# Designs tried in a protein design run: peptides against a protein of PDB entry 1MQS. Part 54

Target 1, 223 residues: chain A of PDB entry 1MQS
Amino acid sequence: ILKMLFLNKDLNNNDNITTITDDIFNQQEIIWKVLILDIKSTATISSVLRVNDLLKAGITVHSLIKQDRSPLPDVPAIYFVSPTKENIDIIVNDLKSDKYSEFYINFTSSLPRNLLEDLAQQVSITGKSDKIKQVYDQYLDFIVTEPELFSLEISNAYLTLNDPKTTEEEITGLCANIADGLFNTVLTINSIPIIRAAKGGPAEIIAEKLGTKLRDFVINTNS

## One batch from the design tools (peptide; aimed at target 1 Y139)

Design b2_p27_2_s4 (made by RFdiffusion4, then SolubleMPNN; from b2_p27_2, 8 letters changed)
Fold by OpenDDE base, seed 1:
Structure b2_p27_2_s4 (fold): chain B 223 residues (1-223), chain A 27 residues (1-27)
Amino acid sequence: as target 1 above (223 residues)
Amino acid sequence: SLKEKFKNGFNSIIKDLTEEFKKLVKE
């Protein structure tokens, strides 16, 4: 969520999460943005962020996508809305009217291919595609709970992953096994976890593999 | 906390469709 509010910029890999957060919120130059939400995303944002957090992220104003909104042609906008035809049409209309300077579109769940194509087609007709800077979809429709600490009880996992004699194939295989185990755990508890991993190591590989598995599963299940 | 973890969700749950979108616009 925070990354989205900062236009999905890459974070400094050399800093820990706390340091990154502090640096982001204490930055000297804040880019002021408008945040456009719908009913569902409003509930999501309200559950994890406070008004003060939005202000620190440079959100000057937030409003519902279906509400009449004043044009702010010099201000970039972040859309965080459900992937629906209705919302796409509204975004395109906002684009046509030059309501904002730039458009950063984030969908709250997977965007179907047909809707992506529809969005692209409509935007193409406007001739203003350059104003759309980003299109992301997220997966916030998951039932999210904080899992308890557990172990997959894989013997010597740490040693294997950190031994310089371990081959890439062995590492890849082990990471896949761990990801599979985590995936199965997610399915067992019927709740999607929030994935956190250290960057630049096997944990990141595992996290990405797990994320891919979860996305594939959700897409296939919802199709 | 769960709240903080959600704030800083891993990129693995986010998909960047920008390039695909741009390609579709050009078609």
Scores: peptide ipSAE 0.445, ipTM 0.740, DockQ to the pose 0.375; fails the geometry check
OpenDDE base, seeds 2, 3, 4, 5: peptide ipSAE 0.425, 0.432, 0.424, 0.432; ipTM 0.761, 0.762, 0.760, 0.776; seeds 2, 3, 4, 5 fail the geometry check

Design b2_p27_3 (made by RFdiffusion4)
Pose (drawn by RFdiffusion4):
Structure b2_p27_3 (pose): chain A 223 residues (1-223), chain P 27 residues (1-27)
Amino acid sequence: as target 1 above (223 residues)
Amino acid sequence: SEPLTFKNIFKNEDGKLILDLTNLFSS
């Protein structure tokens, strides 16, 4: 999350510290930025970061994508928002409206090609595609409550999974989301683990789903 | 309404990281 608040700096290069000392923060000399969150993504940040931490990272203000936000045409903007048609539209609207000097679009989970092309087509007919400095799938779609306790914030799962009423489609969709939440965690750990799961029920479906996802990820790296 | 939570789900055994989902829906 912090690396993102630094415009995903230090990326594409060296350094292995973990929570930047101040003398180094003075090495790059950092400028204030607007931080745009949405309901879901605010729940992710406010769980691990205090307001003081945000300022210390160069974040002047933070507001939801849906609020009426007063313009700051000369101030950078970092969007950390869910990959939704609704949000993408507003980014396009803010982009046109010239609400901010720059855009650093960061997606909470992962943006589908379906929507990447959408955002791209809309932005193409603006003379301002040049202001979007970066668009990143951040893979931080979970909440870390305690140091080693995390949640996918998918409430009422045991019910949805065992309710006879539930479709054989709603179940597949739910497992697919849980498979993603785990995938989002696993990428954060930066370790491709061995999947072990109890057979017979949802844990297996999710295991095999996550297995396939992690399998492609390992492939679409080297070959 | 209770969210799906995970704790101590990742294990290290013989230098290998294992995602243990044997107790995924255990209360």

Design b2_p27_3_s1 (made by RFdiffusion4, then SolubleMPNN; from b2_p27_3, 8 letters changed)
Fold by OpenDDE base, seed 3:
Structure b2_p27_3_s1 (fold): chain B 223 residues (1-223), chain A 27 residues (1-27)
Amino acid sequence: as target 1 above (223 residues)
Amino acid sequence: STPLTLRNIFKVEDGKVVLDLSNLFSP
């Protein structure tokens, strides 16, 4: 929860912030933000945090997702809500209306694949995917920095790769596009990742392409 | 059409970031 409130800056999964201490909140710079909750997450937050803790975390306003909320276009928003179609639609509507400056989405439980795809599709259509900074659930550690990752241009990747009529050229092209998107995403991470991919498939192609891009980038940046 | 689903591709293992593409194309 605290990690979420601090915009999930720590990528270390083992660094669980469980103890609320003054040191955690004693940051030089506090980013003021809005916290959007639902009924379930409200109970969760209330069980672990005090009102003063929210303030220390930079939460200036908190509200329910279904409430009529006034726009704060210059303020980033943290969503901590259930992974439902309704909530996704509301978030997308908030995005469309430029209700907040940035969107940090944290689902309280696992987001079903169909809903993730729905979210991605809707966000892509808005043309404002750049405002979606994070999407988290139990299985997502996703920093959305490039619209391409949510772009419809990479649509039907699963179908394309599994269609026996798909040509090698098409597969290669798709893999290149995916690698490009991943590359841009990786650039927002403060470290070069180890790339793991199964051998003999499109994942390997992506890994190779991405690896090359990263190596080239490092060389060029350090020169 | 559905976009590519990037689920749990970034992990931290032994203090290092891992981009795991193993399940990238799995439903």
Scores: peptide ipSAE 0.155, ipTM 0.777, DockQ to the pose 0.349
OpenDDE base, seeds 1, 2, 4, 5: peptide ipSAE 0.123, 0.124, 0.148, 0.141; ipTM 0.761, 0.754, 0.780, 0.756; seed 5 fails the geometry check

Design b2_p27_3_s2 (made by RFdiffusion4, then SolubleMPNN; from b2_p27_3, 9 letters changed)
Fold by OpenDDE base, seed 3:
Structure b2_p27_3_s2 (fold): chain B 223 residues (1-223), chain A 27 residues (1-27)
Amino acid sequence: as target 1 above (223 residues)
Amino acid sequence: SKPLTLRNYIKEENGKLILDLSNLFSP
């Protein structure tokens, strides 16, 4: 929760909340942000954090997601809400209305695949996916983040790959683009996954390209 | 269009994260 309030920056988990907030306050400029909650998450936050903790974390205002909220277009927002269709729709509406400058979405529990797809689809339609900086749920430290947030259209890729008019160069280019997107996404998590792909198809090409990029990155960062 | 998300393709097996691209181009 505290990590969430600091936009999911790495925190020393061995320290108590007060120590962490004090250290961050002293070392970094406070980013003022809005915290959007629901009834359930309000109880969760209240059980763990004090008002002073929120203030030290840079939370200027906290509100319920279903409450009418004033637009703060220059202020980033942290959502900590249940993964429901209703909440997703509200978030998307907030996005459409440019209610906040940036959106950091944290779901209180596992986000179902169908809801994630719904969120992605709706956000994609708005053309404002760049404003969504992070999406997390309870079980994944990272679901999606900028810059490739909902930007890789797999269905379109499928159509392109199966179009007989598509050239080898186009296929290679498409695979490279997808690999780049995956690479950027993977780098946002704290662990490098094992890549699995079916042999003999474009997925293998993507996997190989991605693997190479990841290996190169690891080599460059460890040197 | 089906967007790319880690949730769609990432899973945990034996304590390791697996990025499974097997269904990446499924209709």
Scores: peptide ipSAE 0.179, ipTM 0.768, DockQ to the pose 0.308
OpenDDE base, seeds 1, 2, 4, 5: peptide ipSAE 0.171, 0.150, 0.174, 0.146; ipTM 0.751, 0.757, 0.764, 0.760; seed 1 fails the geometry check

Design b2_p27_3_s3 (made by RFdiffusion4, then SolubleMPNN; from b2_p27_3, 11 letters changed)
Fold by OpenDDE base, seed 5:
Structure b2_p27_3_s3 (fold): chain B 223 residues (1-223), chain A 27 residues (1-27)
Amino acid sequence: as target 1 above (223 residues)
Amino acid sequence: PTPLTLRNFIKEIDGKLVLDLSNLFSP
C-alpha cells in the first residue's frame, strides 16, 4: 500500500509505516496527489494507514470514486479501487474530462482480461493514453506508453478465430499482429523470455512469428 | 525501455522468463 502511495517506487519497508513516512518526508520531496478509493479499499487503507500517514505520503485529497470530485487537472491521481466495469467507466470518464494530470491505477484484486481490454479500448479512443501512467493488479504491472502495449485485443482475436467465416489468411494476419504486439511487450522486458505455445493452433503461429522477430532483433542489435 | 509485466502470460520459472501463450485466446 505504501508503495502504491509513492507511485509504486521501491521503498524500504523494514520499518513501520510511521518511520517510513517520516524518513521519506524528511529526505525526499513530496509529490502531492489525489487518492481515489471505493468503499472496500477505504476499509483497507484505514486499517493500515493513519491520516497523518496519507499526508506524509503526499495525499492532499482522498475521495470515493463514486462521489462528485472536483477537477484537479494539475494534480496526479492514484486510484485504488475494485476491478469492476463501473469503476473502469468512471476512471475513463475522469480521463476524458481531464480531471487529473496523471492516472496511477491500482486495482485491489485481479483485473479480468475482458475488463483490461475494455479499459484499454476506451482509453485508446480518448487519445489520452499517455495520461495513464500505471496500471497494477495482482497479475499485471503496466507503465502505459502506447495502447498496443496495454492491450493485445485478445477478445477481438478470439471472436475472429472462432468465426467460421474467417479465412486462413485472416488468421495468419491476426497472428502476425498479435506477435507484433507481444514483441513490443517483450522489448520492455530486460530479457528475452522462453516462448511456450500449444502446438497446432494460432498460438504456435504467434510463437513462431514472435520468435523470428526476436531472433532478428538480437542479430541486428549485436551486429 | 519502459517496464511492463503481464504476469498472466509472462512467468519466471527456475530463474527463466517464460512467455506462456497457452491461454492467450481463452475466454
Scores: peptide ipSAE 0.126, ipTM 0.726, DockQ to the pose 0.236
OpenDDE base, seeds 1, 2, 3, 4: peptide ipSAE 0.108, 0.121, 0.141, 0.122; ipTM 0.720, 0.731, 0.748, 0.735; seed 3 fails the geometry check

Design b2_p27_3_s4 (made by RFdiffusion4, then SolubleMPNN; from b2_p27_3, 10 letters changed)
Fold by OpenDDE base, seed 5:
Structure b2_p27_3_s4 (fold): chain B 223 residues (1-223), chain A 27 residues (1-27)
Amino acid sequence: as target 1 above (223 residues)
Amino acid sequence: STPLTLRNFIKEEDGVLILDLSDLFSP
């Protein structure tokens, strides 16, 4: 919960909540945020955090997602809500209306694939995907962060790769771009995954490029 | 077409995080 309130930055888990909030509050410039909750997550937050903890975490105000909320276009928002179609639609509507400056979305439980696809599709249509900075659920400590959140140009890549007019140079360039995007995303997971790809196709090219980038990064950071 | 995210391809198997790109270019 604290990690979420600090925009999913790594925290020292060896200390109690008060010590963590005090240390962060004293060491970093406070970023004021709005916290958007539903009924269930309100109970969760209330069971773990005190009002003073929220304040020290930079939460200036918290509201229910279904409540009519005033626009705060210069203030970032943290959503901590159930993964439902209704909540997704509300978030997208808030995005369309530029209700907040940035969107940090945290689902209280696992986000089903169909709902993730729905969210991605709706956000893509708005043209404002850059405002969605993070999407998390309890299943993974990470789903995707901006700017790669909804811009894995897989569809465009597929079309380009299957176009007979596409040159080898263009294919190589495209694979490099995809690998770069994946690399940036993987760095946010705090773990190096094993990359699996079918052999003999563009996926293998991407996997090899990504693997090389990750290995080089690990060597450079450990060295 | 529906945009895909890393969430569609990442999973945990036997305590190891796997990024599976096998279906990345599936129609």
Scores: peptide ipSAE 0.150, ipTM 0.728, DockQ to the pose 0.290
OpenDDE base, seeds 1, 2, 3, 4: peptide ipSAE 0.134, 0.132, 0.139, 0.118; ipTM 0.721, 0.720, 0.726, 0.710; seed 1 fails the geometry check

Design b2_p27_4 (made by RFdiffusion4)
Pose (drawn by RFdiffusion4):
Structure b2_p27_4 (pose): chain A 223 residues (1-223), chain P 27 residues (1-27)
Amino acid sequence: as target 1 above (223 residues)
Amino acid sequence: SNVINNYNSKYSNPIPKSNDILFLSDV
């Protein structure tokens, strides 16, 4: 999350520290930025970061994508928002409106090609595609409550999975989401683990789904 | 499109396999 608040800085280069000392913060000399969150993504940040931490990272203000936000045409913006048609539209609207000097679009989970092309087409007919400095799938779609306790924030799962009423489609979709939440965690750990799961029920489906996802990930790296 | 050109995945670099175990079970 912090690396993102630094415009995904230090990326594409060296350094192995973990929570930047102040003397180094003065090495790059950092400028204030607007931080745009949405309901879901605010729940992710406010769980691990205090307001003081945000300022210390150069974040002047933070507001939801849906609020009426007063313009700051000369101030950078970092969007950390869910990969939704609704949000993408607003980024396009803010982009046109010239609400901010720059855009650093950061997606909470992962943006589908379906929506990447959408955002891209809309932005293409603006004379301002140049202002979008970066678009990143961040893979931080979970909440870390305690140091080693995390949640996918998918309430009422035992019910949805065992309710006879539930479709054989709603179940597949739910497992697909849980598979993603795990995938989002696994990528954060930066370790491709061995999947072990109890057979017979949802854990297996999710295991085999996550298995396939992690399998392709390993492939679409080297070959 | 500049949007597509500027699009990236945070974890685009290879991640090594490990002996770590991700265990899943049903409640």

Design b2_p27_4_s1 (made by RFdiffusion4, then SolubleMPNN; from b2_p27_4, 14 letters changed)
Fold by OpenDDE base, seed 1:
Structure b2_p27_4_s1 (fold): chain B 223 residues (1-223), chain A 27 residues (1-27)
Amino acid sequence: as target 1 above (223 residues)
Amino acid sequence: SNVLKKYRNLYEKPIPLSDDVLELEDP
């Protein structure tokens, strides 16, 4: 998160900045920027940072992506939002409107290829691709509620998984979403997980999907 | 074609996963 707030620049040798210290604030030219969030990312940010931390990172204003926002054409913007078509369309509209000087886009989870292509196409049509400085997909699609507890904030997950009217396809889809969230959590924690799941239910499906994702990740990063 | 570069914010260190990270509990 802090790296994102500093525009994903390599902060001098302290890659492990978990806290914004006054030293970071004093050593770097603070670029003042706007932070655009959605409901999900707001919860994520709030779980790990304080308002003062945002200020120390050069965030002067934070707003919801769906809110009417005043143009700040001379100010760079950081988007930290869910990878949805709706959010992409809003970002593109903001770009068209010259709402900000520069656009640093960070998605809270993996951006699907189709959405990336859509974003690229729309941006290309605007002729303002130069204002898009970066597009990242993050791995912060979870909420830290307690030091030892986190939530994926999936609405009605329990009900969906236990409702006999839920189709197998719906269950599989939900399990995939849960596995994605867990995967992102594992990467964020940077710890080797032990995956335990009950057999014969959604937990097993989730565990298998998560295991596959982790294996694929290791293979792709070692190549 | 200004291909928007997708950057993955991956932690530099791959999580070393052993082959046996999945423990399924028998009912």
Scores: peptide ipSAE 0.009, ipTM 0.245, DockQ to the pose 0.399
OpenDDE base, seeds 2, 3, 4, 5: peptide ipSAE 0.006, 0.006, 0.007, 0.000; ipTM 0.262, 0.270, 0.250, 0.246; seeds 3, 4, 5 fail the geometry check

Design b2_p27_4_s2 (made by RFdiffusion4, then SolubleMPNN; from b2_p27_4, 13 letters changed)
Fold by OpenDDE base, seed 1:
Structure b2_p27_4_s2 (fold): chain B 223 residues (1-223), chain A 27 residues (1-27)
Amino acid sequence: as target 1 above (223 residues)
Amino acid sequence: SNVLQKYKNLYSKPIPLSDEVLELSDP
């Protein structure tokens, strides 16, 4: 998160800025910027950072992406939002309206190729592609409640998994979403755990999906 | 094309294996 707030520049100190130290803020020229969030990313950031930490990172204003926002044409913007078509369309509209000077786009999880292509196409039509400085996948789709406790905050997960009326397809879909969230969490922590799951239930399905994703990732990154 | 070139995965680096255990349990 801190790296994102500093525009993903190489912070001279260890890439693993896990602790907000005054030294991190003092060593970098503070660039004042706007932070644009959605509901989900707001919860994520709020679980990790305090308002004062945002200010130290040069965040002057933070707003929801769906809110009416005043133009700040001389101020760079950091978007940290879910990878959705709706958010892409809003970003493109903000670009068209010259709402900010520069656009640093960070998605809370992997942006699907089709949406990336859509973003690229829409941006190309605007003729303002030069204002988009970054497009990153930030694998930050979780809530940290305690140092060793996190939540994916998937709505109705318990109800869905325990409702006898839930179809196998719905369970499989939910398990895939959970596995995606866990995958993002693992990548954020930068440590691949040993996965254990109870047999015969959703946990096993999730573990299998997560294991596959992690294996595929390791293979693709080592290639 | 320019937007695509600016697209980066911040976690493209190899991740080490941990001895930590992630235990998944059914609700």
Scores: peptide ipSAE 0.082, ipTM 0.499, DockQ to the pose 0.778
OpenDDE base, seeds 2, 3, 4, 5: peptide ipSAE 0.008, 0.022, 0.011, 0.007; ipTM 0.291, 0.361, 0.239, 0.224; seeds 2, 5 fail the geometry check

Design b2_p27_4_s3 (made by RFdiffusion4, then SolubleMPNN; from b2_p27_4, 14 letters changed)
Fold by OpenDDE base, seed 4:
Formats: structure tokens, C-alpha cells, sequence
Structure b2_p27_4_s3 (fold): chain B 223 residues (1-223), chain A 27 residues (1-27)
């Protein structure tokens, strides 16, 4: 829980909450955050943390997800909520309304794949996916950082690749185009990449194509 | 010395659709 409140940064394994909060408080600038809970997670947080602990963790405001919350567009938000369709829809609505500057989503339990896909699709439609900085559950650990983020400026690429109605030919063609764009980007950066992509979808296809292009390039440049 | 940079799946954003990640490095 403390790790979550510090945006899932690695905390030194000091067993004392007060020591951890004090050490972090002294070593790093406190990022003030909003904590958004549901009824279930409120009980969880209340069982392990005191109000003063939340303040020391940089939680300036905490609220229930279903409550009317005032916009704080300059403040990052931590969601710690149940993985439900209702909560996902609320998060997406909060994103659409620019309610917070950044979104750190932590689910209290595993997020089913169908809900994960729904969240991803809805966020993609908003055009504000850059505001989603991380998503956590029991199985998902994803962080987006600005220094690691770039775009090929291909409109609706994510939606097209993940729409079940998209044909295999369309997917293959788009993957090839994306791989070409990524290849050019890598060459421009003039650095050897470590490519990470989700398995079992278009991302894997793109990664494989890009890997092949890079290997071929290295071989051809060294001959 | 070629600095290895990590590139994440741009199309898994905002959240990954799979827990399994393919990692490829330059030979």
C-alpha cells in the first residue's frame, strides 16, 4: 500500500511505516496526490494506514470514486479501486474531463482481460492515453514514463489493431508500416534497442518485424 | 559503446493487453 502511495517506486524494506514515510519525505520532494477509493478499498486502507500516514505519503485529498469530486487538473491521482466495469467507466470519465493531471490506477484484485481491453479501448478513444501513467493489479505492472514515450503519429493505430472487426490483411499491413516507422526512429536515435511487446497480438508481430529489420541492417552495415 | 535503450510496446498503451512480454535485443 505504501508503495502504491509513492507511485509504486521501490521503497527500502523498512518495516516501519513511519520510518518509510519519513525517509522518503526527507530524501525526495513530496509529490502531492489525490487518492481515490471505493468502499472496499477504503476499508483496506483504513485498516493499515492512519490519516497522518496518508499525509506523509503526499495524499492531500482522498475521496470515494462514486462521489462527486472537484477537478484538480494539476494534481496526479492514485486510484485504488475494485476491478469493475463501473469503476473503469468512472476513471475514463475522469480522464475525459481532465479531472487530474496524471492517472495511477491500482486495482484491488486482478483485472479480467475483457475489462482490461475495455479500459484500453475507452482510453484510446479519448486521445488522452498519455495521462495514464501506470496500471497495477496482482498480475499487471505497467508504468509509462515521458522519457520512454514516443509516437509515430499514426491515427487510431491502437484501435485498428485491437478491433475484432479489422481484417488480418489490414493488421498485417499496418504492422509493417509501424515497423518501418519504428525502424526509422531507432536509426535516428542511433541506439540499439531492447524491444518489449505484449505477446499474442499485433504488438508481437510488429516487434518481430522490427527485430528482423534491425538484424538485417546490422548485417548489411557490417559487410 | 552502443547504449541499449529499452523501448516498450507503443501499442500496449495505455495498459498492456497481456502479461507476457516479448523481449528482443540486437544480436
Amino acid sequence: as target 1 above (223 residues)
Amino acid sequence: SNVLKKYKDLFSKPIPLSDEVLELSDP
Scores: peptide ipSAE 0.008, ipTM 0.276, DockQ to the pose 0.074
OpenDDE base, seeds 1, 2, 3, 5: peptide ipSAE 0.005, 0.010, 0.000, 0.009; ipTM 0.283, 0.296, 0.273, 0.326; seeds 2, 5 fail the geometry check

Design b2_p27_4_s4 (made by RFdiffusion4, then SolubleMPNN; from b2_p27_4, 12 letters changed)
Fold by OpenDDE base, seed 1:
Order: structure tokens, then C-alpha cells, then sequence
Structure b2_p27_4_s4 (fold): chain B 223 residues (1-223), chain A 27 residues (1-27)
């Protein structure tokens, strides 16, 4: 997240957030930026950073992507939002309106190729592709509540998985979503897990899906 | 085509996981 806030520059990760931000602040190389979030990414940021950390990172203002935002044509913007068609359309509209000087786009989870192509196509039509400086997939679709606990913040997950009226297809779909979130979490932590799950329930389905995703990722990265 | 290439070039993902063996086990 700090790397994103500093426009994906290399940071010495050995220091705590305060030390990193203080060092950069003291070097007078602060680039003031706008941070554009959605509801999900707001929760993610809030779980790991304080307001003072954002200020020290050069974030002058942060806003929700769906909120009315004033143009700041001389200020670069960092988008940290979910990879959705809606968010892409809003970003493109912001680009068309010259709302910011530069666009650093960070998606909270994996950006499908079709959405990347859609983004590229729309930006191409605007003739302002030079303003798009970065497009990143950060795999940050989780909330850290404590050092050893995190949440995917999926609404009614427990209820859905335990309701006898829930269909097998609904369970499978939800398990896939959970596995995706766990996958992104693993990639963010950059550690290969040992996966353990109880047999005969949703946990096993999730574990199998996660294992498959991780294996496929390793294979595809090495090819 | 060139636009897509440029976007792909600027599109970055986190460092991939190591090639270590993944294990699925029972509790």
C-alpha cells in the first residue's frame, strides 16, 4: 500500500510505516496526490494506515470514486478501486474531463483481460492515453483487523453457507469468491501457505479451489 | 494494438510466489 501511495517506487520495507513516511517527508520530495477509493478499498486502507500516514505519503485529499469530486487538473491521482466495469467507466470519464493531471490506477484484485482491454479501448478513444501512468493489480481485497486475523468482509457469508435453502450453485459461487479473496491475500503476503480444511463442507471446497488457483499461478508464472 | 501493448507494459502484478510445494491437509 505504501508503495502504491509513492507511485510504486521502491521503498525499503525494513522500516515501519512511520519511519518510511518520516524519511520521505524530511527529504522534501513529497508529491501531493489525490487518493480515489471505493467502499471496499477504504476499509482496506483504514485497516493498515492512519490519516497521518496518508498525509505523510503526500495524500492531500481522499474521496470515494462515486462521490462528486472537484477537478484538480494540476494534481496527480491515485485510484485504488475494485476492478469493475463501473469503476473503469468513472476513471475514463475523469480522464475525459481532465479532472487530474496524471492517473495512477491500482486495482484491489485481479484485473481480467477483458476489463483491461475495455480500459485501453476507452482511453484510446479519448486520445489522452499519455495521462495514464500506471495500471497495477495490488491483490489487496482484504481487511486486517489484527496481526493474525483478516477478513474478506463478504456480507452474510456464514448465513448463506449454513442456510439449508441455499442451492449448491450458490454455495459453489460463494466458495469461489472466498477462494479468490484468499488467493489475493496469499499473493499480497508473498508466502506459500499450508492449506488445512475440514472435510465435508464449504471449507474443503474453498481449500481445493484455493489450492488449484495457487498451483495454476505458479505454473503460469514459471512458463 | 499499440495502446493495448502499452497498457500491458505498464500493468504490473506483485512478485509471484516461490516454486515451493503447496500442501492441502486435513485438520
Amino acid sequence: as target 1 above (223 residues)
Amino acid sequence: SNVLKNYRDMYSKPIPLSDEVLELSDP
Scores: peptide ipSAE 0.008, ipTM 0.245, DockQ to the pose 0.235
OpenDDE base, seeds 2, 3, 4, 5: peptide ipSAE 0.007, 0.000, 0.006, 0.007; ipTM 0.265, 0.234, 0.253, 0.311; seeds 2, 3, 4, 5 fail the geometry check

Design b2_p27_5 (made by RFdiffusion4)
Pose (drawn by RFdiffusion4):
Structure b2_p27_5 (pose): chain A 223 residues (1-223), chain P 27 residues (1-27)
Amino acid sequence: as target 1 above (223 residues)
Amino acid sequence: SVYKIYNKYSFTSEGNIIETPVEENFN
């Protein structure tokens, strides 16, 4: 999360510290930025970061994508928002409106090609595609409550999974999401683990789903 | 091990999508 608030700096290069000392902050000399969150993404940040931490990272203001936000045409913007048609539209609207000097679009989970092309087509007919400095799938789609306790924030799962009423489609879709939440965690750990799961029920489906996802990830690296 | 994450995107002046994999170290 912090690396993102630094424009995903230090990326594409060296350094292995963990929570930047102030003397180094002064090495790059950082400038204030607007931080745009949405309902879901605010729940992720406010769980691990205090307001003081945000300022210390160069974040002047933070507001939701849906609020009426007064313009700051000369101030950078970092969007950390859910990969939704609704949000993408607003980014396009803010981009046109010239609400901010720059855009650093950061997606909470992962942006589908489906929507990447959408955002891209809309932005193409603007003379301002040049203002979007970066677009990143951040893979932080979970909440870390205590130091080692995390949640996918998918309430009422035991019910949805065992309710006879539930479709054989709603179930597959739910497992697919849980598979993603795990995938989002696993990528954060930066370790491709061995999946072990109890057979017979949802845990297996999710295991095999996550298995396939992690399998492709390992492939679409080297070959 | 170095792995590639296809999560970085940018646009040209004409709005064309440019994809750049991000390389990170994994266990």

Design b2_p27_5_s1 (made by RFdiffusion4, then SolubleMPNN; from b2_p27_5, 15 letters changed)
Fold by OpenDDE base, seed 3:
Structure b2_p27_5_s1 (fold): chain B 223 residues (1-223), chain A 27 residues (1-27)
Amino acid sequence: as target 1 above (223 residues)
Amino acid sequence: MIVKLNNLYRFNENGEIIEIPEEIEFN
């Protein structure tokens, strides 16, 4: 994800970037860019990155692909979206309208050949293929289709986690609430889960909080 | 360590697809 935010340039530094460190951000010239997401990719980004990380990566604004977006013809755009015909059509329309200066397209999973060809064909018709700087399939589909989907019914969780105006305290508070909800869910299922979370973002905070709660619970029940 | 082969695509002036395979290691 960080590589994507830096336009998939080789981050020459330590291959072992398992942690988002300030050093990653300090070594690169900050190019201000727009980040366009869909619902799925939003969840992925939110699980890995904090709002401050986006800013450090040069993301000046982020929006949903289906939302009305103001043209920023002098600003490069990063698309991180699902490989769907709908998203491709929207990207092409954005290209036609010169909505951004450059287009860095990243799909959340593998792009089927037919959709790639469709994208290429549509782009060729526009005569603006030079503005498409790259198309990349990131394979960042972290959504494990769990057999059971549940909602914690936390309103505006996404907005809160992704709003640049949100404070770290607010994010931490929200993560605590999510962890509480997950804890309750785990207790309801009556099984101790293996917790997997992306490092360096809200997901890690949630996982740590949840892990602590579960450990405390197990200790207290075995005593 | 999971090594995934990702694909980078570019379009030339004629809209032709240029495919550049890229390997990404997930630690």
Scores: peptide ipSAE 0.144, ipTM 0.685, DockQ to the pose 0.302
OpenDDE base, seeds 1, 2, 4, 5: peptide ipSAE 0.141, 0.143, 0.134, 0.117; ipTM 0.684, 0.689, 0.668, 0.660; seeds 1, 4 fail the geometry check

